# Ledger of designs, part 9: peptides against a protein of PDB entry 3V4O

Target 1, 234 residues: chain A of PDB entry 3V4O
Amino acid sequence: DQPLAKDKVALLIGNMNYREHPKLKAPLVDVYELTNLLRQLDFKVVSLLDLTEYEMRNAVDEFLLLLDKGVYGLLYYAGHGYENFGNSFMVPVDAPNPYRSENCLCVQNILKLMQEKETGLNVFLLDMCRKRNDYDDTIPILDALKVTANIVFGYATCQGAEAFEIQHSGLANGIFMKFLKDRLLEDKKITVLLDEVAEDMGKCHLTKGKQALEIRSSLSEKRALTDPIQGTEY

## One batch from the design tools (peptide; made by RFdiffusion4, then SolubleMPNN)

Design b1_p9_1_s1 (from b1_p9_1, 3 letters changed)
Fold by OpenDDE base, seed 2:
Structure b1_p9_1_s1 (fold): chain B 234 residues (1-234), chain A 9 residues (1-9)
Amino acid sequence: as target 1 above (234 residues)
Amino acid sequence: GPPLKLQAV
């Protein structure tokens, strides 16, 4: 039996024009290309750039309103970030220097809220650094997650490591999107697809020993981004 | 192509 999605919804956030932190370039191109690909996969896509904390929180709230039982939810983020004690934090463009957890959005909190919607699939693609933020000593106490077996994390880099973009005079993809975009339309289980992306990235001489994709998943069904939407004909 | 430089995000 082919898995079906009740609907497919994606929120893409690219933060690059930071007020108090180094500016980035890749999120512009990465969000644009990913938007085009996900629309080809019949996702309803909301793509936003350079969000303040207030705007990011509102975008996530609106995204959650579109989720329901059996809906596929995908969150993509490209920008500054950090990871403390296994919790991933996305940094808004108006975050102070140094930023702290109260200035940022916790991905695991978003996951909890997605689980409450009884989604069919939860995919997080996080193109951000995962280094410890020494200026944030808060130990977050997160609620226990449900065992839904429908969660996939694609981290652009390893725990405690940095993610990179290519510096040149023109527009270019970040390292993660450079490889992801070539495989995203393939009709494969999402974890298998990401594993192949990881291998492609691993063959690149530029990133050997510098950046590697990490996949973290609990996905008990063969679900793919190509899965058809229930009640639609293709 | 020209040598590529990596920038940390």
Scores: peptide ipSAE 0.231, ipTM 0.788, DockQ to the pose 0.762
Fold by OpenDDE base, seed 3:
Order: structure tokens, then C-alpha cells, then sequence
Structure b1_p9_1_s1 (fold): chain B 234 residues (1-234), chain A 9 residues (1-9)
């Protein structure tokens, strides 16, 4: 049987105008383009730029309220970030320098909360660096994740590595979105789609040996972003 | 065109 989504909801966050950290450029165009693509896929999309810690937490809370049993949830983040001990941290624009885990949003905590909603699919697209933050030695004790077999992580870069944007006088995509946007509308299992994006990115001479897409998934069903919404006619 | 350069995010 064709997998069905009860609904499809996406939260897109692009942080670029940091107060105490280098400003970025790509999140603006990346969020814009991804918004348009996901809307074509009948996602309900909330797109936000330059969020403080308070605003980010509120946005996540509101996003979670839209999730329920069988709903497809997608979280996209573009901005500064880091990864400590397998935990991904998104950095708000008002984060201090240096930032610590208490200043940031932990993706795995969000995943835990999404699992409690009994979602049909949880997709994380994280366009941020994954280097260790040496200024944060805290090991977060996270609640154990449930075995839901409906989780997909698309990391713009490898563990311990940096993600890049093209330095241009005008607006340009980050490297991840540059390739993702060309395939996102394809009717394929999301992990297969991302694998093809990874191959496309691997052909880029600029990032060869510097940035590679990492897919981390536990997805036991053939679920795609193109899956129809229950009760709708297409 | 001019060579593209990358900036870490």
C-alpha cells in the first residue's frame, strides 16, 4: 500500500545575522528556495529567519503542536552549529561568544519530542558545521529515543567537518541546498533521494575532500516527501 | 568566470 501522511509540516530556520559571530549569507536564499519546494509538495511550511534563542524555542514548540500521529515532520536548519558527543546544536543569533549547549537548541531533544507525537516521518536537514565546540565540555544527558524506524538525518557535512557556502557578491546557495533543490521534488524514498544528492555533491570539485553529505537513517518504510496526505484527492 | 571560493558556515 502507498504510504500516506496524515499531514505534512515543515519548520525552516535560517540564522545569518549573528550578534557575536560571523554573519552568513546562504541561509536567506536556501530557506526561500526550500520553502517553495516544500509547498509544492503540499507541506505546511513555517519559514523563519534570524531567531533568538527564545524565538527558536517558541518556533519549535509551535511546530510540535502541529505534529500528531502519522504526520510528516521536517526540520531544516541553516546557520552556525556544532556537534558534541553525537548531539547536534543549532546556534541562535543572540548566542554569546563562546556559546554553550545551554544557549543552543539540541536537535536530538527535538527528535525525542517529535517521537512522542507518534509522527509518521521525522526528517532533519541540518546545514551547519559539525565540529566539536571546545568551549563546551558538557555532556548532555538526553532521554532515550524510542525505536520508531521513521527517522532521517541529512547532514550537510561529515562528522567533525565544516559546511560551506559559496562566497559570492550576490545571493548564492550553500553547497548542500545547491544540490538538494534539484532533486527534492522526485518521487523517491527520502533516503534514496538524499543518496543521489550525496552523489551529485561528490562531483563538485570545490568541496571534494572538504564536504560530503551524511545520511543517518532508521527508515523501515518506503516514505517519500511526495507521499499523499490522507483524505485528499490528487 | 572567476573561480568560486567557499566560506565555512
Amino acid sequence: as target 1 above (234 residues)
Amino acid sequence: GPPLKLQAV
Scores: peptide ipSAE 0.250, ipTM 0.795, DockQ to the pose 0.815
Fold by OpenDDE base, seed 1:
Structure b1_p9_1_s1 (fold): chain B 234 residues (1-234), chain A 9 residues (1-9)
Amino acid sequence: as target 1 above (234 residues)
Amino acid sequence: GPPLKLQAV
C-alpha cells in the first residue's frame, strides 16, 4: 500500500534580523538547505526570511490556499519563539520587547486551519525555543482540533527548554537542521525519520542535557515526505 | 581553537 499525496506544499520561515530581540544566524542557512531538500522531494516550497507579523500572517494565508484534501502540508519555522500552555508561538521580526501572543503566530491555530483543508499530512518542524513567556499571561482559547491522525510535530527542543545554534564566525546550521538535513531524503515514515534524527542529535556533545528533539504525533498511516504525488511517476 | 558555544534562539 503506497500512500499518495494529492500535492506537497511547504512553507519555510526563517526569522533572524529581529528589531527588538537578539539577531540569529542559523535560520539563513537552515531555510536554504531545507528548501533544496524539500524541492528534491517534489515539494512546492515557499521560503521566506525576516517576516514581520503582517507578512507572516499573509504567508500563512497564502500557504493555506495551496492546501486541499489529501495535500501534504509542511510548515518549518526557525526563529525566536515561546510556548505557553502547550501552544507554540512564532515571533515575527517586528515583535515588540517583550512580545505577547497578540504579536505572534500561534502554530495550533494554523494546524486547525490545515485540518479544515482535509490535508493528507500535517508536519510542523519548529526550530524555536519552547520556554514559557512570563510576560504573556494570556490563555488562548483555541478551537478544538479534529481527530485526523495525520499530525506530526518535530520540536527542536523539549518543552520548556531552549533551542540553540552554534556560535560560529561563518555560516552554520542550527542544531536541529544539522541532523535533520542528513536524513530528510530517506524513504521512511516521517515519525521514524524524526526518531532517527533525535538519536543522532542525542549523540551531540554540545547539546547533551540542553537540547533534545521531541516528536509529537498522531499518525496512523505510513506517510513519508518521499510519498509520490498522484499522477506522477516515481 | 576555542570550544564551540551555543546561542539560544
Scores: peptide ipSAE 0.241, ipTM 0.792, DockQ to the pose 0.887
Fold by OpenDDE base, seed 4:
Structure b1_p9_1_s1 (fold): chain B 234 residues (1-234), chain A 9 residues (1-9)
Amino acid sequence: as target 1 above (234 residues)
Amino acid sequence: GPPLKLQAV
């Protein structure tokens, strides 16, 4: 039987105008494009740009309040970031240089909190670097996650690698969103969809040897972003 | 510096 979502909620964050770090451009367009697509998929979408640490934490808190049992939760982030010991850190625009984990938001912590809400699906789309931050020597001690088998990570780049923006004359999508947007509306299991995006991205000469999509998931059900919301006509 | 998302030409 086709899975149903109790509701579908997405938080999209694009950080570009960093105070102490190089500015980015793509998140503006990427957040906009993804917002429009997810709304077509009947997601309740909160899209925010250039968030400080406080604002990001508050946004996540508000996002979590919208989650409940069976709700599909999607977190998209485009901006600076890093990965230490398998933990992904999103960098707020007011992060110091250098930044540490205490200045950033840990995605895995968010995931833990999402699990506590008994969500039906947890999707993270992270368009940020995944290199180790040597300036952060903190080893996170996280509680073990629950075995919910409803988790999907789509990383714009592979582990230990950097993510890139292609320089354009004007505003244009980043690499990840360029390919994601073409498939996002497809009625496919989210991991299958992302795998196809990965293949499309892999065919691009601009990204070969530089950036590759990585999918990390434990998803035991054929859940798709196109899944109907329970109680609605479909 | 810390890891940064880079601009590529």
Scores: peptide ipSAE 0.342, ipTM 0.889, DockQ to the pose 0.137

Design b1_p9_1_s2 (from b1_p9_1, 3 letters changed)
Fold by OpenDDE base, seed 1:
Structure b1_p9_1_s2 (fold): chain B 234 residues (1-234), chain A 9 residues (1-9)
Amino acid sequence: as target 1 above (234 residues)
Amino acid sequence: SPPLKLQAV
């Protein structure tokens, strides 16, 4: 039985021109390429670059408004970030140095809100560092997540590790997107697809021992990004 | 060619 999506919606955020942090290059290309790929998969895609905290929060709010029962939601983020106590924080371009949780967007909070929408699938692709932020001593008290069995995290790097982009004179992908883009259109369960991406990334000599894809999932159904939207021909 | 360098994000 082919799983169906009521709709497919993606929010892509690429932050690179930070005010108080090192500027990045890859998010520009990564967001652009991922946008084109997801649109080929019939996702409604909102792609935004260089968002302030206010703009990021607004973008997430608008994204959530597009979610409903059975909708596939995908959040992609490329930029600076950190992870404290298993919580991922996306850093807006206007974040201070050092930044704290109050300056950032917590991914797990977004997930909680997505669950409230009774989405069919929740995919997070986080191309950010996952190092502990020593300047943030806040222990967030998050609401308990529901058991929805429809959650997939693709972390560009391992817990406590950094994610990397290639320093190139021209435009280049980040390491994660370099491999993700080659497989994204494959008709496979999303966790299987990401596992293959992980293997491809593992062969990269540049990141051996430095960066490895981590997949964290609770997905009880064979759901793919290629799943057709209900009411459409495929 | 110069070796590729990585930048942490």
Scores: peptide ipSAE 0.240, ipTM 0.798, DockQ to the pose 0.895; fails the geometry check
Fold by OpenDDE base, seed 3:
Structure b1_p9_1_s2 (fold): chain B 234 residues (1-234), chain A 9 residues (1-9)
Amino acid sequence: as target 1 above (234 residues)
Amino acid sequence: SPPLKLQAV
């Protein structure tokens, strides 16, 4: 039986021009290419670049308003980030140096809010470093997540590791998007798709032993990004 | 073409 999405909504954030941190390049290309691909998959895509903390929070709030029962929600982030105690933090461009959790957006908090919407699928694609931030000693106390069996995390790198972009005279993808874009349109369960991306990335001599895709999922149904949107004639 | 280099994000 073909799963149906009530709607498909994606928020893509690429942060590059940090005020107090090293500037990045890949998010520009990565967000652009992912936008085009997701639109081909009939996602409603909001793509934003270089967001302050305030702007990021507003973007997430607006994104959440588009989610409802059965809606597929996809959050993509490319930029600086860190992971403390299993919690992923996206760093806004106006974050201080050093940044702390109160300056950043916690992905798991967003997931909690998405779960409250009873979404059909929650996909997080996090193209950021996952190293611990030693300057942040706060232990986030998060509410327990619901068992919704509709969650997929695609981490560009493994726990405690860094994610990389290719340095070139011109614009180039980050390593994660380099491989993701080649398979994103495939009609496959999203976890299977990401697993294939992981294998492709694993064959790259540039990142072997340096960056590996990590997939964390609780997905009990064969949900794919290619799943059709439910009609309105019901 | 010069060799590709990696930069941590």
Scores: peptide ipSAE 0.253, ipTM 0.801, DockQ to the pose 0.817
Fold by OpenDDE base, seed 5:
Structure b1_p9_1_s2 (fold): chain B 234 residues (1-234), chain A 9 residues (1-9)
Amino acid sequence: as target 1 above (234 residues)
Amino acid sequence: SPPLKLQAV
């Protein structure tokens, strides 16, 4: 049987113009290019740039409202971030310096809420650093996740490592998107697709030993971003 | 071409 999505919805967030942290460049181009690609895949895409904490939380809430049983949900984030105790935190543009978990959005909390929607697929593409934030000693107590076997994380970098963008006078992709965009439209299981992206990144001399894609998945079915939407022509 | 430099995000 062919896999079917009830719908396909993506939220893309690119934060670059931070108030209290170094400004970034890549998220602008990365969000733009990813938006165009996902729309070709018939995703309903909401793309937002430079969100405050309040705006990010609202965007996530609105995104969750679009999710339902069998819906494919994709969350992409490009910006500053950190990882403490296996929990990923996205940093809003108005976050203080130093930021703490209370100022940021926890990805695993979003995942928990997505699971409650009984989604068909949950994809997280996180183009952010994963270094420990020493200024945040909070140990998150998260609700137990369900065993849904429909989760895919694509981390732009390894645990405890940094993600990079190319320093250029103009606009350029981040390292992750540079390789992801070349394969995103392929009709392959999402984990297979990301594995190929990982290999492509691994061949890049620029990032050898500095940045590597990490795939973390529990996906018991063949699901692809190219999967048709139920009730549509294909 | 000048070497590309990386910046952490």
Scores: peptide ipSAE 0.250, ipTM 0.800, DockQ to the pose 0.841
Fold by OpenDDE base, seed 2:
Structure b1_p9_1_s2 (fold): chain B 234 residues (1-234), chain A 9 residues (1-9)
Amino acid sequence: as target 1 above (234 residues)
Amino acid sequence: SPPLKLQAV
């Protein structure tokens, strides 16, 4: 009765050294720490920093090739982003100023492709702003998603809001990863785990009223990042 | 502790 993963694969992208946009700092540390944690959970992890549009698209394509029926797929992104009409866009480091949807990667399109692979679990952890991009008036026509009941979104911030990192001279986590890293190894349903992270973040006086974790899920099974891989011994 | 500043990403 314990859920099993056919395999567990994660793609982590941290964009910080933008050419035409403000540079960030947290993605470096956040990707590093998350990589370590996910490897402890027996994920196959590909971690990449400062990707151009071309490189990001290639990374996503390669990630999708590793997905198959019953595989757990996790996509983490830290960097600039925006959300238009419920669609999340990840911004490559070579994106122009202003950027538009054609310059960016749409998360919902990636989800659609993951669904076609008949994955066991699809987790998106998006540490980016979710503000409307006023310079992009395009309404994307997205294909309808299937009802797979295996989808979890962890948004670092609320719809229409900004995500933050700590302004520090040295290395420091973003706000989301600061709390996520303390709970990620817990053997709990992923939505329960994220809910606890949300509560921890909510207790922080620094971010109260500024940033709150949003969980959007359609997960009908008690699936956890700790779920064992089929055919493996522990 | 000194006040922390936040930077939007």
Scores: peptide ipSAE 0.244, ipTM 0.798, DockQ to the pose 0.819

Design b1_p9_1_s3 (from b1_p9_1, 3 letters changed)
Fold by OpenDDE base, seed 3:
Structure b1_p9_1_s3 (fold): chain B 234 residues (1-234), chain A 9 residues (1-9)
Amino acid sequence: as target 1 above (234 residues)
Amino acid sequence: GPPLSLQAV
């Protein structure tokens, strides 16, 4: 039987114009294209660019307010980031150099809050580096996650590795979005869809040995981004 | 066209 979503909500963040870090280009195109695709999938999409720490935290708070029991939540981030001790940190445009965890947003904390909303599906698409930040020695103590079996992480790169964008004379996608956009509308279980994206990315000569998609999931149901939204009467 | 290159994010 076809799974149903109570609603589908996405927050897309693309940070490019960093004050104290190298500027990026791909997030502009990536957020735009992903917005268009997710809207075709009947997601309610909030797309934001170049957010300060304050703005990012507010955006996440507002996103969480839209989540409820059975809602599909998708968080996409493109920008600078790092991973320490299995925790992913998104870097705001006003972050200092070097940045630390207190300057950034922890994805796993957001996941915990999403779980509290009893969402039907939690998807994280993280197009950022996953290298260790040696300037941050903070070991966050996170609460144990619930066993909800509705979590999917799509990491643009492997643990400890960098993610890349294509440098071209014109506008170009990041490597992850380049392949994701070609399959995102497919009616497939989200983990199966991402696995196919991983295979497509694996054939790219530019990123062999440099970047590979990592899928981390606990998804016990055949849920897809194409799943219909429940009717008004429940 | 110009050659493709990669930049870490």
Scores: peptide ipSAE 0.232, ipTM 0.781, DockQ to the pose 0.819; fails the geometry check
Fold by OpenDDE base, seed 1:
Structure b1_p9_1_s3 (fold): chain B 234 residues (1-234), chain A 9 residues (1-9)
Amino acid sequence: as target 1 above (234 residues)
Amino acid sequence: GPPLSLQAV
């Protein structure tokens, strides 16, 4: 049976021009290219660059308002980040140095809120570092997640590791997007698609032993980004 | 050209 999406909504955030942290380059290109690809997949896409904490929180709130029962939700983030105790934190451009959890957006909190919307699919593509932030000793107390069996995480790198972008004089993708963009339009279960991306990335000598895609999923149905929207013909 | 290098994000 072909799964159907009630709707498909994506929020893409690329943070580059940090005030107190090293500036990045890849998110500009990555967000742009991913936007175009997701629109080809009939996603409603909101793409934003260089968000402050306030703006990021507002963007997430607005994104959540677009979610409802059966809706496919996709959150992509490219920028600085960290992971403490299995929780991923996205760093706004106005975050202090050092930043703490109170300055950042917790992805797992967003997931919890997405679950409350009874979404059909929750996809997180996190192109950020996953190293422990030693300056933040806060142990977040998160609400228990529901067992929805519709969650997919694509981490650009392994737990405790860094993600990288290529230092190039011109515009270039980050490592993750370099490989993701080549497969994103394929009509495959999202976890299968990401697995293929992982294999492609693994063949790259530049990042071999340095960056590897991690897929974390609880997805009990064959859901794909290509799944048709209910009531539409393709 | 110069070899490619990586920057952590």
Scores: peptide ipSAE 0.222, ipTM 0.780, DockQ to the pose 0.893
Fold by OpenDDE base, seed 5:
Structure b1_p9_1_s3 (fold): chain B 234 residues (1-234), chain A 9 residues (1-9)
Amino acid sequence: as target 1 above (234 residues)
Amino acid sequence: GPPLSLQAV
């Protein structure tokens, strides 16, 4: 039968006005456009910009409070980031230079906490660089994840690579959002949707050989962002 | 218009 979401909740974070790192532009428009799209999909959306470490941790905590059994959770992040040993780190705007894991939020730790909420679907859309941070030699010891088969990662770029935004005088999307926004409302399994976005991005001459969408998933059911919320009629 | 440039995030 048609999969149902108990609820649909999204946290969108766009960090651009860094204190000790290069400023970005795309997160502003990307968060705005994604907010409008997800609201059309009946997500409850919390959108935040330029969060300090303290504010980011609080936002994640509040997001987790909205999650429960069967709830669809979506975390979108646009900003500086890095990946060490398969762990993704989101960089707050007040992070020092250089930053270390203790200054950042580990996505896999958030996933662990989401699993404890018995969510129906966990979607991570990470529009950040995935290069190794050579200034951080910490090897994180993470708790073993549960086998929930409801996890989807959409990385704006491939492992070890950078993600890009278009630089011009006006506001413009990052490369990932440029293509994601055109398909986000489609009634398709989320992994299929992202695969199509990956193909669209692959046609972009600007980023060919520089940025490619990576999908990492363990999703045993046909779950879509368009799935109806339980108890509602569409 | 001017050529588009990419900036890493």
Scores: peptide ipSAE 0.233, ipTM 0.781, DockQ to the pose 0.851
Fold by OpenDDE base, seed 2:
Structure b1_p9_1_s3 (fold): chain B 234 residues (1-234), chain A 9 residues (1-9)
Amino acid sequence: as target 1 above (234 residues)
Amino acid sequence: GPPLSLQAV
Protein backbone atom coordinates (compact mmCIF):
# COMPACT_ATOMS: atom_id res chain seq x y z
CA ASP B 1 0.00 0.00 0.00
CA GLN B 2 1.35 3.39 -1.02
CA PRO B 3 1.17 5.87 1.85
CA LEU B 4 -0.70 9.05 0.98
CA ALA B 5 -0.58 12.50 2.47
CA LYS B 6 -3.74 14.55 2.92
CA ASP B 7 -1.50 17.54 2.27
CA LYS B 8 2.17 18.46 2.67
CA VAL B 9 3.20 21.60 4.54
CA ALA B 10 6.65 22.87 5.46
CA LEU B 11 7.91 25.76 7.57
CA LEU B 12 11.52 26.74 6.94
CA ILE B 13 13.27 29.18 9.27
CA GLY B 14 16.77 30.53 8.72
CA ASN B 15 18.23 32.87 11.33
CA MET B 16 21.48 34.62 10.45
CA ASN B 17 21.53 38.26 11.48
CA TYR B 18 21.56 37.97 15.24
CA ARG B 19 21.64 41.12 17.30
CA GLU B 20 23.63 39.80 20.25
CA HIS B 21 25.25 36.67 18.78
CA PRO B 22 27.66 35.85 15.93
CA LYS B 23 26.15 36.29 12.49
CA LEU B 24 25.78 33.24 10.26
CA LYS B 25 25.87 32.84 6.47
CA ALA B 26 24.69 29.36 5.51
CA PRO B 27 20.98 29.65 6.49
CA LEU B 28 20.32 31.98 3.54
CA VAL B 29 21.50 29.48 0.95
CA ASP B 30 20.19 26.46 2.84
CA VAL B 31 16.64 27.80 3.16
CA TYR B 32 16.63 28.84 -0.50
CA GLU B 33 17.78 25.45 -1.79
CA LEU B 34 15.52 23.46 0.53
CA THR B 35 12.53 25.61 -0.49
CA ASN B 36 13.12 24.78 -4.13
CA LEU B 37 13.45 21.06 -3.44
CA LEU B 38 10.37 20.80 -1.22
CA ARG B 39 8.26 22.68 -3.76
CA GLN B 40 9.30 20.09 -6.34
CA LEU B 41 7.89 17.55 -3.90
CA ASP B 42 4.57 19.47 -3.88
CA PHE B 43 5.00 20.82 -0.38
CA LYS B 44 3.31 24.05 0.51
CA VAL B 45 6.37 25.91 1.75
CA VAL B 46 6.62 28.96 3.95
CA SER B 47 10.21 30.20 4.12
CA LEU B 48 11.23 32.91 6.55
CA LEU B 49 14.53 34.55 7.45
CA ASP B 50 15.78 36.39 10.53
CA LEU B 51 12.79 36.02 12.80
CA THR B 52 12.37 37.64 16.19
CA GLU B 53 10.88 35.63 19.02
CA TYR B 54 7.47 37.15 18.34
CA GLU B 55 7.68 36.41 14.62
CA MET B 56 8.90 32.85 15.18
CA ARG B 57 6.03 32.08 17.54
CA ASN B 58 3.53 33.52 15.07
CA ALA B 59 5.04 31.53 12.20
CA VAL B 60 4.77 28.30 14.18
CA ASP B 61 1.16 29.09 15.13
CA GLU B 62 0.23 29.70 11.49
CA PHE B 63 2.05 26.54 10.47
CA LEU B 64 0.06 24.51 13.01
CA LEU B 65 -3.20 25.90 11.61
CA LEU B 66 -2.36 24.27 8.26
CA LEU B 67 -1.96 20.84 9.86
CA ASP B 68 -4.76 18.31 10.11
CA LYS B 69 -5.37 14.57 10.09
CA GLY B 70 -3.03 12.86 7.64
CA VAL B 71 -1.10 16.01 6.71
CA TYR B 72 2.68 15.80 6.41
CA GLY B 73 4.36 18.49 8.47
CA LEU B 74 8.02 19.42 8.07
CA LEU B 75 9.87 21.95 10.20
CA TYR B 76 13.36 23.02 9.15
CA TYR B 77 15.49 25.32 11.25
CA ALA B 78 18.94 26.73 10.58
CA GLY B 79 20.52 29.03 13.13
CA HIS B 80 21.83 29.17 16.66
CA GLY B 81 20.42 26.67 19.09
CA TYR B 82 21.11 24.52 22.10
CA GLU B 83 19.93 21.32 23.73
CA ASN B 84 19.26 20.87 27.44
CA PHE B 85 18.13 17.52 28.81
CA GLY B 86 17.06 16.25 25.40
CA ASN B 87 15.02 19.37 24.58
CA SER B 88 15.96 21.38 21.49
CA PHE B 89 15.73 25.17 21.58
CA MET B 90 15.72 27.42 18.51
CA VAL B 91 17.19 30.88 19.10
CA PRO B 92 15.45 33.97 17.65
CA VAL B 93 17.57 36.79 16.21
CA ASP B 94 16.59 39.17 19.01
CA ALA B 95 17.49 36.77 21.81
CA PRO B 96 19.63 38.27 24.57
CA ASN B 97 23.15 37.19 25.42
CA PRO B 98 23.05 34.88 27.20
CA TYR B 99 19.71 33.47 26.09
CA ARG B 100 17.46 31.24 28.17
CA SER B 101 14.60 28.87 27.39
CA GLU B 102 12.05 31.65 27.91
CA ASN B 103 13.66 33.51 24.99
CA CYS B 104 13.61 30.49 22.68
CA LEU B 105 11.23 28.06 21.00
CA CYS B 106 11.17 24.47 22.25
CA VAL B 107 10.91 21.96 19.41
CA GLN B 108 9.38 19.25 21.59
CA ASN B 109 6.52 21.58 22.50
CA ILE B 110 5.87 22.11 18.80
CA LEU B 111 5.88 18.34 18.28
CA LYS B 112 3.27 17.92 21.01
CA LEU B 113 0.99 20.38 19.24
CA MET B 114 1.57 18.67 15.88
CA GLN B 115 0.54 15.34 17.40
CA GLU B 116 -2.75 16.86 18.52
CA LYS B 117 -3.52 17.53 14.85
CA GLU B 118 -3.25 13.80 14.06
CA THR B 119 -0.71 14.44 11.29
CA GLY B 120 0.43 11.66 9.00
CA LEU B 121 4.10 12.50 9.38
CA ASN B 122 6.16 14.88 11.53
CA VAL B 123 9.66 15.68 10.27
CA PHE B 124 12.12 17.94 12.04
CA LEU B 125 15.36 18.95 10.34
CA LEU B 126 17.44 20.86 12.86
CA ASP B 127 20.62 22.50 11.60
CA MET B 128 21.89 23.97 14.84
CA CYS B 129 24.33 23.25 17.61
CA ARG B 130 23.26 20.84 20.31
CA LYS B 131 25.59 21.91 23.08
CA ARG B 132 24.39 22.39 26.62
CA ASN B 133 23.54 25.99 27.51
CA ASP B 134 25.11 26.43 30.93
CA TYR B 135 23.40 29.80 31.37
CA ASP B 136 20.02 28.07 31.37
CA ASP B 137 19.54 25.96 34.48
CA THR B 138 15.81 25.45 33.91
CA ILE B 139 14.63 21.87 33.80
CA PRO B 140 11.49 21.98 31.67
CA ILE B 141 8.60 19.69 32.45
CA LEU B 142 7.17 18.81 29.07
CA ASP B 143 3.85 17.17 28.36
CA ALA B 144 4.04 13.48 27.57
CA LEU B 145 4.02 12.70 23.87
CA LYS B 146 1.45 10.39 22.36
CA VAL B 147 2.56 7.17 20.70
CA THR B 148 1.89 8.13 17.09
CA ALA B 149 4.86 6.35 15.47
CA ASN B 150 5.16 9.06 12.80
CA ILE B 151 8.07 11.17 14.07
CA VAL B 152 11.47 11.76 12.48
CA PHE B 153 14.27 13.98 13.75
CA GLY B 154 17.25 14.75 11.58
CA TYR B 155 19.86 16.48 13.71
CA ALA B 156 22.72 18.07 11.80
CA THR B 157 25.07 17.01 14.60
CA CYS B 158 25.34 14.68 17.58
CA GLN B 159 24.02 15.44 21.03
CA GLY B 160 26.34 17.78 22.86
CA ALA B 161 28.19 18.66 19.66
CA GLU B 162 28.48 21.60 17.28
CA ALA B 163 27.19 21.98 13.75
CA PHE B 164 29.28 23.71 11.12
CA GLU B 165 28.93 25.82 8.02
CA ILE B 166 31.38 26.07 5.17
CA GLN B 167 33.35 29.29 5.19
CA HIS B 168 34.73 30.90 2.05
CA SER B 169 34.64 34.27 0.31
CA GLY B 170 31.14 33.64 -1.03
CA LEU B 171 27.92 31.99 0.05
CA ALA B 172 28.00 28.29 0.89
CA ASN B 173 25.83 25.62 2.48
CA GLY B 174 25.95 24.37 5.97
CA ILE B 175 27.44 20.90 6.21
CA PHE B 176 24.07 19.22 6.75
CA MET B 177 22.41 20.82 3.71
CA LYS B 178 25.47 20.14 1.55
CA PHE B 179 24.68 16.45 1.73
CA LEU B 180 20.91 16.53 2.28
CA LYS B 181 20.19 18.45 -0.93
CA ASP B 182 21.73 15.71 -3.09
CA ARG B 183 19.31 13.05 -1.83
CA LEU B 184 16.15 14.88 -0.76
CA LEU B 185 14.20 14.07 -3.95
CA GLU B 186 14.78 10.31 -3.68
CA ASP B 187 11.69 8.15 -3.32
CA LYS B 188 12.73 6.43 -0.10
CA LYS B 189 11.47 6.11 3.43
CA ILE B 190 12.58 9.32 5.10
CA THR B 191 14.68 7.51 7.72
CA VAL B 192 16.47 5.52 4.99
CA LEU B 193 17.12 8.72 3.06
CA LEU B 194 18.61 10.39 6.12
CA ASP B 195 20.72 7.32 6.84
CA GLU B 196 22.26 7.63 3.38
CA VAL B 197 22.92 11.31 4.02
CA ALA B 198 24.66 10.31 7.24
CA GLU B 199 26.91 7.92 5.31
CA ASP B 200 27.78 10.59 2.75
CA MET B 201 28.71 12.98 5.53
CA GLY B 202 30.82 10.28 7.17
CA LYS B 203 32.79 9.56 4.00
CA CYS B 204 33.71 13.18 3.37
CA HIS B 205 37.23 14.06 4.52
CA LEU B 206 36.09 17.57 5.41
CA THR B 207 33.61 16.36 8.01
CA LYS B 208 35.19 13.16 9.34
CA GLY B 209 35.50 13.48 13.07
CA LYS B 210 33.94 16.96 12.95
CA GLN B 211 30.24 16.47 12.39
CA ALA B 212 27.90 13.49 12.22
CA LEU B 213 24.19 13.31 11.47
CA GLU B 214 21.91 11.86 14.14
CA ILE B 215 18.58 10.28 13.25
CA ARG B 216 15.97 9.82 15.94
CA SER B 217 12.69 8.29 14.85
CA SER B 218 9.57 6.37 15.65
CA LEU B 219 8.22 5.72 12.16
CA SER B 220 6.18 2.55 11.74
CA GLU B 221 5.18 3.15 8.11
CA LYS B 222 7.22 3.51 4.93
CA ARG B 223 6.55 7.22 4.55
CA ALA B 224 8.56 9.37 2.17
CA LEU B 225 8.64 13.05 1.30
CA THR B 226 7.75 11.92 -2.23
CA ASP B 227 4.43 10.40 -1.11
CA PRO B 228 1.57 11.70 -3.27
CA ILE B 229 -1.19 13.91 -1.96
CA GLN B 230 -4.66 12.34 -1.75
CA GLY B 231 -6.95 13.24 -4.62
CA THR B 232 -4.14 14.45 -6.86
CA GLU B 233 -2.68 12.96 -10.00
CA TYR B 234 1.04 12.64 -10.43
CA GLY A 1 37.92 27.66 -5.52
CA PRO A 2 39.37 28.84 -2.24
CA PRO A 3 40.15 26.29 0.46
CA LEU A 4 37.19 25.37 2.61
CA SER A 5 37.10 25.95 6.33
CA LEU A 6 34.53 25.10 8.96
CA GLN A 7 32.95 27.43 11.46
CA ALA A 8 30.66 26.35 14.27
CA VAL A 9 27.19 27.82 14.19
Scores: peptide ipSAE 0.227, ipTM 0.783, DockQ to the pose 0.720

